# Peptides against a protein of PDB entry 6B4E, part 100

Target 1, 295 residues: chain A of PDB entry 6B4E
Amino acid sequence: TNFDKISKMFWHYKDKIAQIKQDIVLPIKKADVNVRNLLSRHKRKINPKFGQLTNSNQQLFKIQNELTQLINDTKGDSLAYHWILNFIAKAVVHQAETEVRVKPESALPLGKLTLYLLVQFPELQELFMARLVKKCPFVIGFTCEIDTEKGRQNMGWKRNNENKWEDNTSYDERMGGILSLFAIITRLQLPQEFITTTSHPFPIALSWHILARICNTPLNLITNTHFVILGSWWDAAAVQFLQAYGNQASKLLILIGEELTSRMAEKKYVGAARLRILLEAWQNNNMESFPEMSP

## One batch from the design tools (peptide; made by RFdiffusion4, then SolubleMPNN)

Design b2_p18_6_s4 (from b2_p18_6, 6 letters changed)
Fold by OpenDDE base, seed 3:
Structure b2_p18_6_s4 (fold): chain B 295 residues (1-295), chain A 18 residues (1-18)
Amino acid sequence: as target 1 above (295 residues)
Amino acid sequence: SYLSLTPEEQKELETALK
């Protein structure tokens, strides 16, 4: 694993976030009042829709259509269009930090919606990835030290208004939620209408990168969070990952579930213990996936 | 592309799994 390359990619997206603020967010504040009013109305309509997702494909399709219409309403103004997509990117990640965090299986409908939007509106892809990397660098297998303030910030740790860091459990769960969403997206098939015309924007290979890069990460940088997000990934995508890569997938699952956990055994990480349980379940032919959505 | 695996990256990852 070329960690220098990964670092460059990480900082690329960090720079992208700054660029988004400068070129999209700030300029809208100076835009025509009609544009600002339009975006305000659309924001209010769009925001609750992510929470309206259920395990129903019918409900998913309804929301997809509604969002598509709302986004299309902004295409007459490029800046407005990019602003609304950036808003959606932020909202999706926020939904992962909150809802998926506590209900991992909710990643499936959210992931399906997100994948649809990513394909339908390609400009969303960079906006979404930048937000993901900012909030959860694990999505690209990036890791740095967290014994400094800057290191913690880079790894997506939050501070409250009193400048206090979030607790470890909150951070772990939040990272797990975001990673669950990303994992789901990588293992989903494109909607039928896009399969023959579009390449998957975030394919299963990106899951491979996450696992492999974590396995190659210096052990002194491995934390409980790494195991937590690997467990989240496992629940979200392990079955489909095995289907995609077969024996090579098995090797990687063994590496994270057995080898990596063993090497870090002295730390007694709770996340590692859970990952071992997942490995054992798989070895006993009890690997589970999220239930499929209803019609 | 930062969003896609290059053939070289894939090879590297496969090598790591040996």
Scores: peptide ipSAE 0.034, ipTM 0.688, DockQ to the pose 0.137; fails the geometry check
Fold by OpenDDE base, seed 1:
Structure b2_p18_6_s4 (fold): chain B 295 residues (1-295), chain A 18 residues (1-18)
Amino acid sequence: as target 1 above (295 residues)
Amino acid sequence: SYLSLTPEEQKELETALK
């Protein structure tokens, strides 16, 4: 693991967030009133659609088509187009922080929708990844110390209006929700219409990087959150990960489930205990995956 | 289907196994 490379990638996306604010978000406030009105209407139509997802592929396809039309309506103005994509990126991550957090299996329809949009609108990819890294650096295997305010901010910790840090459970659950979404995206096949013409924008190899990079992280930086997000990843992608990499995947699952948990046993992390249970279930041929969506 | 590891993935795995 090249930690310098990971850090460079992290700060690249932090810079991208700043750029998005300066080049997309702020300029649109001064745009023509007609453009602002269009975007306001589209925002109101787009936002509820992520919560309308179910375990139905038919519902998914309906929402895909509706969003496609709404996004296409903005393509005549480059700034408007990028603004709406940035809004979508933020909305998807927010859905992961809220709904997926409490219902992990909801990551599947959300992930399918997101993957479709990422392929259909390639400009969404950098916007989405920047938002993911800002909110949950674990998606690229980045970890820093959290004994400073800056360190906590870098790792995605939030403060309320009273400048109080969120509680550990809230942070862990939010990170788990975001990571679940990302894990699902990495293990999904491209939609049928894109398989022969497009490469996967966030392939299963990115899951490999997450696991390997966490395994190589200095132990003094490993927290309960690391184990929580690994558990979230496991539920979301372990089955497909094994299918993709076979014996090599098994090695990584053993590394995170057995070796990493054992090395941190003195901390008695709740997340680590859960990960051990997942490992044991797998060893007993009881590995579970999210249920497939209905037709 | 089984996918072969990239050189980077292999290096990361080897490091983790130490």
Scores: peptide ipSAE 0.034, ipTM 0.718, DockQ to the pose 0.770
Fold by OpenDDE base, seed 4:
Structure b2_p18_6_s4 (fold): chain B 295 residues (1-295), chain A 18 residues (1-18)
Amino acid sequence: as target 1 above (295 residues)
Amino acid sequence: SYLSLTPEEQKELETALK
């Protein structure tokens, strides 16, 4: 694992966030009142759509179509278009932080919707990835020390209005939620209409990178959060990961489930204990996946 | 590194990951 490369990638997306603010968010505030009104209306229509998702493909397709129309309505103005996509990127990640964290299986419909949008609107890809990396660097296997304020910030820790850091449980759950979404996206097949014309923007190989990079992370940087997000990933994608890479996947699952947990046993991480349980379930031929969506 | 792959395994992985 080339950690210098990963760091460069991390900072690339951090810079992208700053660029988005300067080139998209701030300029729109000075845009024509009609444009601002349009975007305000669209924002209000778009935002609730993510919460309207259910375990129904029919509902998913309905929402996909509605969002597609709403986004297309903005294409006449490049700035407005990018603003809406950035809003969507933020909204999707927010949904992962709030809903997926408490109901991991909700990552499936959200992931399907997101993947569709990423393919339908390619400009969303960089916006979405930048937001993901900002809030959950684990998606690219980035880890840094959290002994400093800057380190915590880089790893996506939040402060409240009283300048107090969020509690460990809240952070772990948020990271787990975001990672669940990303994991789902990586293991989903492209919609049929795109398979022959488009490559997967975030393929299953990115799941490999997450696992491998965490396994190669210096042990002194490994925290409970790492195990939590690995567990979240496991629930979301382990079955499909095994299908994709076979024996190589198996080896990597053993590395995270057995070796990494064993090396960190003295820490008594709750996340590690859960991951061990997942490993044992797999060893007993009881690996579970999220249920498929209904028609 | 926890990832100790044989050269053959590395090649296989590279092929799989493209």
Scores: peptide ipSAE 0.023, ipTM 0.672, DockQ to the pose 0.082; fails the geometry check
Fold by OpenDDE base, seed 2:
Structure b2_p18_6_s4 (fold): chain B 295 residues (1-295), chain A 18 residues (1-18)
Amino acid sequence: as target 1 above (295 residues)
Amino acid sequence: SYLSLTPEEQKELETALK
């Protein structure tokens, strides 16, 4: 694991967020009133679509088509197009922070929708990754200290209006939700219409990076959150990860489930206890995955 | 004290991914 490279990647996306604000968000505020009105209408139509997802592929396809049309309507204006994609990136991550957080299996339809959009609209990829890294640096295996205000901010901690940090449970759950979505995306196959013409934008190898980088993180930086998101990842992608990498995957699962948890046993992290349970379930030939979506 | 794959295991993975 090259931590310097990871750090550079982290700051690259932090800079990307600032760039998005300067080059996309702020300029739209000065754009023609008709463009602003168009985007306002589209925003109102797009935002509820993510909450309309169910475990139905039929419903998924409907929403995919509706969003595709709405996004295509903006392509005549490059700035408007990028603005709407940035909005979508933010909305998807927000959905992970709220809905996936409380219902992890909802990551599957959301992930399928997101993957479709990422392939259909390639400009969404950098916008989405930047938002993910800002909100949940764990998606690229980045970790820093959280004993400073800046460190907490970098790791995606939020403060309320009273300048009080969010509670640990809230942070853990949000990170778990976002990581679940990303994990799902990495383990999904491309839709049939794209599989022969397009490479997967966020392939299963990125899950490998998450696990390996966390395993190599200095132990003094490992927190309960690390185990929580590993558990979330496990539920979302462990089965498919094993299918992809076989024995190599097994080694990495043992590293996180057995070795990492054992080294941190003195901390008695709740997330670590859950991960140990997941490991034991796997050892007993009882590894579970999210149910497949209905037709 | 790293929990990464050995160089041999890494090479094996790279080969398998080709």
Scores: peptide ipSAE 0.027, ipTM 0.687, DockQ to the pose 0.073

Design b2_p18_7_s1 (from b2_p18_7, 5 letters changed)
Fold by OpenDDE base, seed 3:
Structure b2_p18_7_s1 (fold): chain B 295 residues (1-295), chain A 18 residues (1-18)
Amino acid sequence: as target 1 above (295 residues)
Amino acid sequence: SEEDEKLLNADPLSLLLP
């Protein structure tokens, strides 16, 4: 693992966030009133749709179509188009932080919707990835120390209105939620209509990178959160990961589930204990995946 | 192990099953 490369990628996306603010978010505030009104209306229509997702494919398709139409309505103005995509990127990640964290299986419909949008609107890809990396650097396998304020900020820790850091449980759950979404996206197949014309924007290989980069992370930087997000990833994608990589996947799962947890045993991380349970379940031929969505 | 290092540093695109 080239950690310099990962660091460069991390800062690339941090810079991208700053660029988005400068080139998209701030300029729209000075845009024509009609454009601002359009975007305000669209924002209000788009935002609730993510919460309307269920385990139904029919409902998913309905929402996909509605969002597609709403986004297409903005294409006549490049700034408006990019603004609405950035809004969607933020909304999706926020949904992962709030809903997926408490109901991990909800990542499946959200992931399907997100993947559809990423393919339909390629400009969403960079916006979405930038938001993911800012909120959850684990999605690219980035880790830094969290014993400094800057380190915590870089790792996506939030402060409340009193300038206090969020509690460890809240952070772990948020990271788990975001990572679950990303993991789902990486293991989903493209919709049939896109398979022959489009490459997967965030393929299963990105899941491999997450696992491998965490395994290569210096042990002194490994925290409970690492194990929590690995567990979240496992629930979301382990079955499909094994299907994609076979024996090589098995080796990597053993590395995270057995070797990494063993090396950190003295810390008695709750997340590590859970990951060991997942490993044991797999060894007993009881690996589970999220249930498939209904028609 | 050396084998583990090779695995961890492998290009995942090259490891995908057909």
Scores: peptide ipSAE 0.420, ipTM 0.927, DockQ to the pose 0.949
Fold by OpenDDE base, seed 1:
Structure b2_p18_7_s1 (fold): chain B 295 residues (1-295), chain A 18 residues (1-18)
Amino acid sequence: as target 1 above (295 residues)
Amino acid sequence: SEEDEKLLNADPLSLLLP
């Protein structure tokens, strides 16, 4: 693992967030009133769509079509188009932070929707990844110290209105929710209409990187959160990961489930305990995945 | 182990099953 490369990636996306603010978000405030009104209306229509997802593919397809139309309505103005995509990127990540954190299986329909949009609107990819990395650096296997304010900020910790850090449980759950979404995206197949014409924008290989990079992370930087997000990843993608990589996947799952947890046993992390349970379930031929969506 | 290190540093694209 080249941690310098990972760090560069992290800061690339941090810079991208700043660039988005300067080049997209702020300029739109000075845009023509008609454009601003259009975007306001579209924002109001788009925002509730993510909460309307269910375990139904039929409902998913409906929402996909509705969002596609709404996004296409903005293509006449490049700034408006990028603004709406950035809004969607933010909204999707927010949905992961709020809904997926409490209902991990909801990552599946959200992930399917997101993957569709990422392929349908390629400009969304960088916007989405930047938002993901900002909120949850674990998606690229980035870790830094959290003993400083800057370190905590870099790792996606939030402060409340009283300038107090969020509690550990809230942070862990948010990170788990975001990582669940990302894991789902990496293990999903492209929609049939795109399989022959487009490569997967965030393929299963990115899941491999997450696991490997965490395993290579200095132990003094490993926290309960690392194990929480690994558990979230496991629930979301372990079955498909094994299908993709076979014996090599098995080896890596053993490394995170057995070796990494054992090395950190003295810390008695709750997340680590859960991960060991997941490992044991797998060893007993009882690995579970999220249920497939209904037609 | 050395084997583990090789695994962790492998290119995942090269390890995908057909």
Scores: peptide ipSAE 0.418, ipTM 0.926, DockQ to the pose 0.948
Fold by OpenDDE base, seed 4:
Structure b2_p18_7_s1 (fold): chain B 295 residues (1-295), chain A 18 residues (1-18)
Amino acid sequence: as target 1 above (295 residues)
Amino acid sequence: SEEDEKLLNADPLSLLLP
């Protein structure tokens, strides 16, 4: 693992966030009143749609079509188009931080929707990845120390209005939610209409990188959060990961589930205990996946 | 192990099953 490369990638996306603010978010405030009104209306229509997802593919397709129409309405103005995509990127991640956090299986419909949008609107890819890395650097296998304020900020820790850090449980769960979404996206097949015409923007290989990079992370930087997000990943993608990589996947799952947890046993991390349970379930031929969506 | 290190540093694209 080239950690320098990962760091460069991390900072690339951090810079991208700053650029988005400068080039998209701030300029739209000075845009024509008609454009601003359009975007305000669209924002209000788009926001609730992510929460309207269910385990129904029919509902998913409905929402996909509605969002597609709303986004297409903005294409006549490049700034408006990029603004609405950035808004969507933020909204999707926010949904992962809230709903997926408490109901991990909701990552499946959200992931399907997101993947569709990423392919339908390629400009969303960079915006979405930047937001993911900002909020949850684990998606690219980035880890830094959290003993400093800057380190915590880099790892996506939030402060409240009173400048108090969020509690560990909240952080862990939020990271787990985001990672669940990303994991789902990586293991989903492209929609049928795209499978022969485009490559997957965030393929299963990115899941491999997450696991491998965490395994290569210096042990002194490994926290409970690492195990929590690995558990979240496992629930979201382990079955499909095994299908994709076979015996090589098995080896890697053993490394995270047995070796990494054993190396950190002295810490008695709750997340590590859960991951070990997941490993044991797999060893007993009881690996579970999220339920498939209904027609 | 050395084998584990090789695995962890492998290109995942090269490891995909057909």
Scores: peptide ipSAE 0.422, ipTM 0.927, DockQ to the pose 0.949
Fold by OpenDDE base, seed 5:
Structure b2_p18_7_s1 (fold): chain B 295 residues (1-295), chain A 18 residues (1-18)
Amino acid sequence: as target 1 above (295 residues)
Amino acid sequence: SEEDEKLLNADPLSLLLP
């Protein structure tokens, strides 16, 4: 693992966030009144859609179609188009932070919707990844120290209106929610209409990178959060990961579940204990996945 | 181990099952 390259990638996306604000978000405030009105109406229609997802594929397809139409209405204006995609990117990540964190299985319909949109609207990919990296650097295997204000900020820690850091549990849950969504996206197959014409934008290989990079992370930087997000990943993608990589996947799962947890045993991390339980369940031929969606 | 190091530094695209 080349951590210098990972760091460069991290800062690339941090710069992208700044660029998005400067070139998309701020300029739209001065755009034509008709454009602003269009975007305002579309924002109001789009925002509730993510909360309307269920375990139903029928409902998913309905929402996909509705969002597709709303996004297509903006294509005549490049700035408006990019603005609405950026809004969607933010909304999806927010849904992961709020809903997926408390109901991990909700990542499946959200992930399916997101993957569809990422393929249908390729310009969403960079916007979405930038937002993911900003909020949860674990998605690219980036880790830094959190004993400084800047370090905490880089790792996605938030402060409230009173300038107090969020509690550890809140941070862990948010990171787990976001990582669950990303893990699901990486293990999903492309929709049937795209399989022969498009490559997967965030393939299962990205899950491999997450695991491998965490295993290579200096132990002094490993926290409970690392184990929490590994557990979230496990629930979301371990079954499909084994299908994709076979024995090589098995080796990597043992490294995170047995070796990494053992190396950090003295810390008695709750997240590590859970990951150990997941490993043991697998060893007993009882690895579980999220339930499939209904028609 | 050396084997583990090779695994962790492998290109995942090369390891995908057909």
Scores: peptide ipSAE 0.423, ipTM 0.927, DockQ to the pose 0.953

Design b2_p18_7_s2 (from b2_p18_7, 5 letters changed)
Fold by OpenDDE base, seed 2:
Structure b2_p18_7_s2 (fold): chain B 295 residues (1-295), chain A 18 residues (1-18)
Amino acid sequence: as target 1 above (295 residues)
Amino acid sequence: SKEVEELLNANPEELLLP
């Protein structure tokens, strides 16, 4: 693991967020009133769609079509198009922070929708990844110290209006929700209509990097959150990960489930205890995945 | 171990099963 490379990647996306504000968000505020009105209407139509997802593929396809139409309506204006994609990127991550956090299995329909949009609208990919890294650096296996205010901010910690940091449980759950979504996306197959014409934008290899980079992280930087997000990843993608990499996958699962948890046993992290349970379930041939969606 | 190091530093694109 080249941590310098990971750090450069992290800061690249942090810079991208600043660029998005400067080049997309702020310019729209000065755009023609008709454009602003169009985007306001589209925003109102798009925002509720993510909450309308169910375990139904029919409902998924309906929402995919509706969003596709709404996004296509903006293509006549490049700035408007990029603005609406950035809005979608933010909305998807927000949905992961809220809904997936409390209902992890909802990551599957959300992930399918997101993957579809990422393929249909390639410009969404960088916008989405930048938002993910800002909110949850774990998606690229980045970790820094959280003993400083800047370190906490870099790791996606929030402060309230009173400058008080969010509680550990809230942070852990948010990170778990976001990571669940990303994990799902990495393990999903492209829709049949794209499989021969397009490469997967966020393939299963990215899950490999998450696990490997966490295993290489200095132990003094490992927190309960690391184990929480590993558990979230496990629920979301472990079965498919094993299918993709076989024995090599097994080795990584053992490293995170057995070796990493054992090394940190003295900390008695709740997340580590859960990950150990997941490992034991797998060892007993009881590894589970999220249920498939209905037709 | 050397084996663990090799695993953690492997390129996952090369390890995908067909």
Scores: peptide ipSAE 0.634, ipTM 0.961, DockQ to the pose 0.945
Fold by OpenDDE base, seed 5:
Structure b2_p18_7_s2 (fold): chain B 295 residues (1-295), chain A 18 residues (1-18)
Amino acid sequence: as target 1 above (295 residues)
Amino acid sequence: SKEVEELLNANPEELLLP
């Protein structure tokens, strides 16, 4: 793993976030009143849609269609179109931080919706990835020290209005939620209408990179959070990962579940203990996945 | 080990099962 390249990628997306603010978010405030009104109405309609997801495919398709129409209404104005996509990117990640963190299986319908939108609206891809990397650098296998304010900020730590850092549990859960969503997206098949015409924008290979890069991360930078997100990934994608890579996947799962946890045993990380349990379940032929959605 | 390094540095696109 070339960590210099990973760092460059990380900072690329940090720059992208700044660019989005300057070129999309701020300019729209000075746009025509009709455009601003349109976007305001659309924002209000779009925002609740993500919370309306259930384990029903029927409900998913309904929401997909509604969002598609709302987004298409903005295509006549490039700035408006990009603004609404950026809003969606932020909303999806926020849903992962709030709902998925407490109900990981909700990542499945959210992931299906997101993947559909990413394919239907390709311009969403860079906006979404930039937001993911900003909020959860683990999605690209980036890690830095968190003993400085800048380091914590880079790793997605938040401060409240009193400039107090969030607690470790809150951070771990948020990272787990975001990573669960990303993991689901990487292991989903493209919708049937796209499978023959489009390549997967965030394929299972990206999950491979996450695992491999964490395994190569200097041990002094490994924290409980790393094990938490690995556990989240495991629940979300391990079964499909094994299907995709076979014996090579098995080797990598053993590396994270056995070798990495053993190397860090002295730290007694709760996340590591959970990952060990997941490994043992797999060894006992009891690896589980999220249930499939209903019609 | 050398084997582990090769695995961790492999291109996952080349390792996909058909």
Scores: peptide ipSAE 0.634, ipTM 0.961, DockQ to the pose 0.953
Fold by OpenDDE base, seed 4:
Structure b2_p18_7_s2 (fold): chain B 295 residues (1-295), chain A 18 residues (1-18)
Amino acid sequence: as target 1 above (295 residues)
Amino acid sequence: SKEVEELLNANPEELLLP
């Protein structure tokens, strides 16, 4: 693992966030009133759609079509188009932070919707990845120290209005929610209409990198959060990961589930204990995946 | 181990099952 490369990727996306603010978000505030009104209306229509997802493919397709129309309505103005995509990127990640964190299986319909949008609107890809990395650097296997304020900020820790850091549980759950969404996206097949025309924008290989990079992370930087997000990843993608890589996947699962947890046993991390339970379930041929969506 | 190192440094695109 080349950690220098990963760091460069991390900072690339941090810079991208700053660029998005400068080139997309701020300029819209000064845009024509008609454009601002259009975007305000569209924002109000788009935002509820993510919460309307169910375990139904029919409902998913309905929402996909509705969002597609709403996004297409903005294409006449490039700035408006990019603004709405950035809004969607933020909204999807927010949904992962709030709903997926408490109901991990909701990542499946959200992931399907997101993957569809990423393919349908390629400009969303960089916007979405930048937002993911900002909120949850674990998606690219980035880890830094959190003994400094800057380190915590880089790792996506939030402070409240009283400048108090969020509690560990809240952070862990948010990271788990975001990682669950990303994991789902990486293991989903492209929608049938795109499978022959384009490559997967965030393929299963990215899940491999997450696991491998965490395994290579210096032990002094490994926290409970690492195990929590690994557990979230496991629930979301382990079955499909094994299907994709076979014996090589098994080796990685053993490394994170057995070796990494054993190396950190002295810390008695709750996340590590859960990961061991997942490993044991797998060893007993009881590995579970999220239920498939209804037609 | 050497084997573990090779695994962790492998290119996943090359390891995908058909």
Scores: peptide ipSAE 0.634, ipTM 0.961, DockQ to the pose 0.953
Fold by OpenDDE base, seed 3:
Structure b2_p18_7_s2 (fold): chain B 295 residues (1-295), chain A 18 residues (1-18)
Amino acid sequence: as target 1 above (295 residues)
Amino acid sequence: SKEVEELLNANPEELLLP
């Protein structure tokens, strides 16, 4: 693992967030009133769509079509188009922080929707990844120390209005929700209409990198959160990961489930205990995946 | 171990099953 490369990637996306603010968000505030009104209307229509997802593929396809139309309506103005995509990127990540956090299986319909949009609108890819890395650096296997204010900020910790850090449980759950979504995206197949014409924007290889980079992370930087997000990843993608990489996947699952947890046993992390339970379930031929969606 | 290092530093694109 080249940690210098990972750090460069992390800061690339941090810079991208600043660029998005400067080049997309702020300019729209000064745009023509008609453009601003259009975007306001679209924002109001788009925002509830993510909460309307269910375990129904029929409902998913309906929402996909509705969002596609709404986004296409903005293509006549490049700035408006990029603004609406950035809004969608933020909304999807927010949905992961709120709904997926408490109902992990909801990552499946959200992930399917997101993957469809990422392929249909390629400009969404960099906007979405930048937002993911800002909120949850674990998606690229980045870790830094959190003993400083800047370190906590870099790792996506939030402060309330009283400048108090969020509690550990809240942070862990948010990171787990975001990582669940990303894991789902990496293990989903492209929709049939895109398989022969487009490469997967966030393939299963990115899941490999997450696991491998965490295993290579200095132990003094490993926290309960690392185990929480590994557990979230496991629920979301372990079955498909094994299908993709076979015996090599098994080795990596054993490394995170057995070796990494054992090395950190003195910390008595609750996330590590859960990961051990998942490992044991797998060893007993009881590995589970999220239920498939209904027609 | 050397084996673990090779695994963790492997290119996942090369390890995908057909």
Scores: peptide ipSAE 0.634, ipTM 0.961, DockQ to the pose 0.955

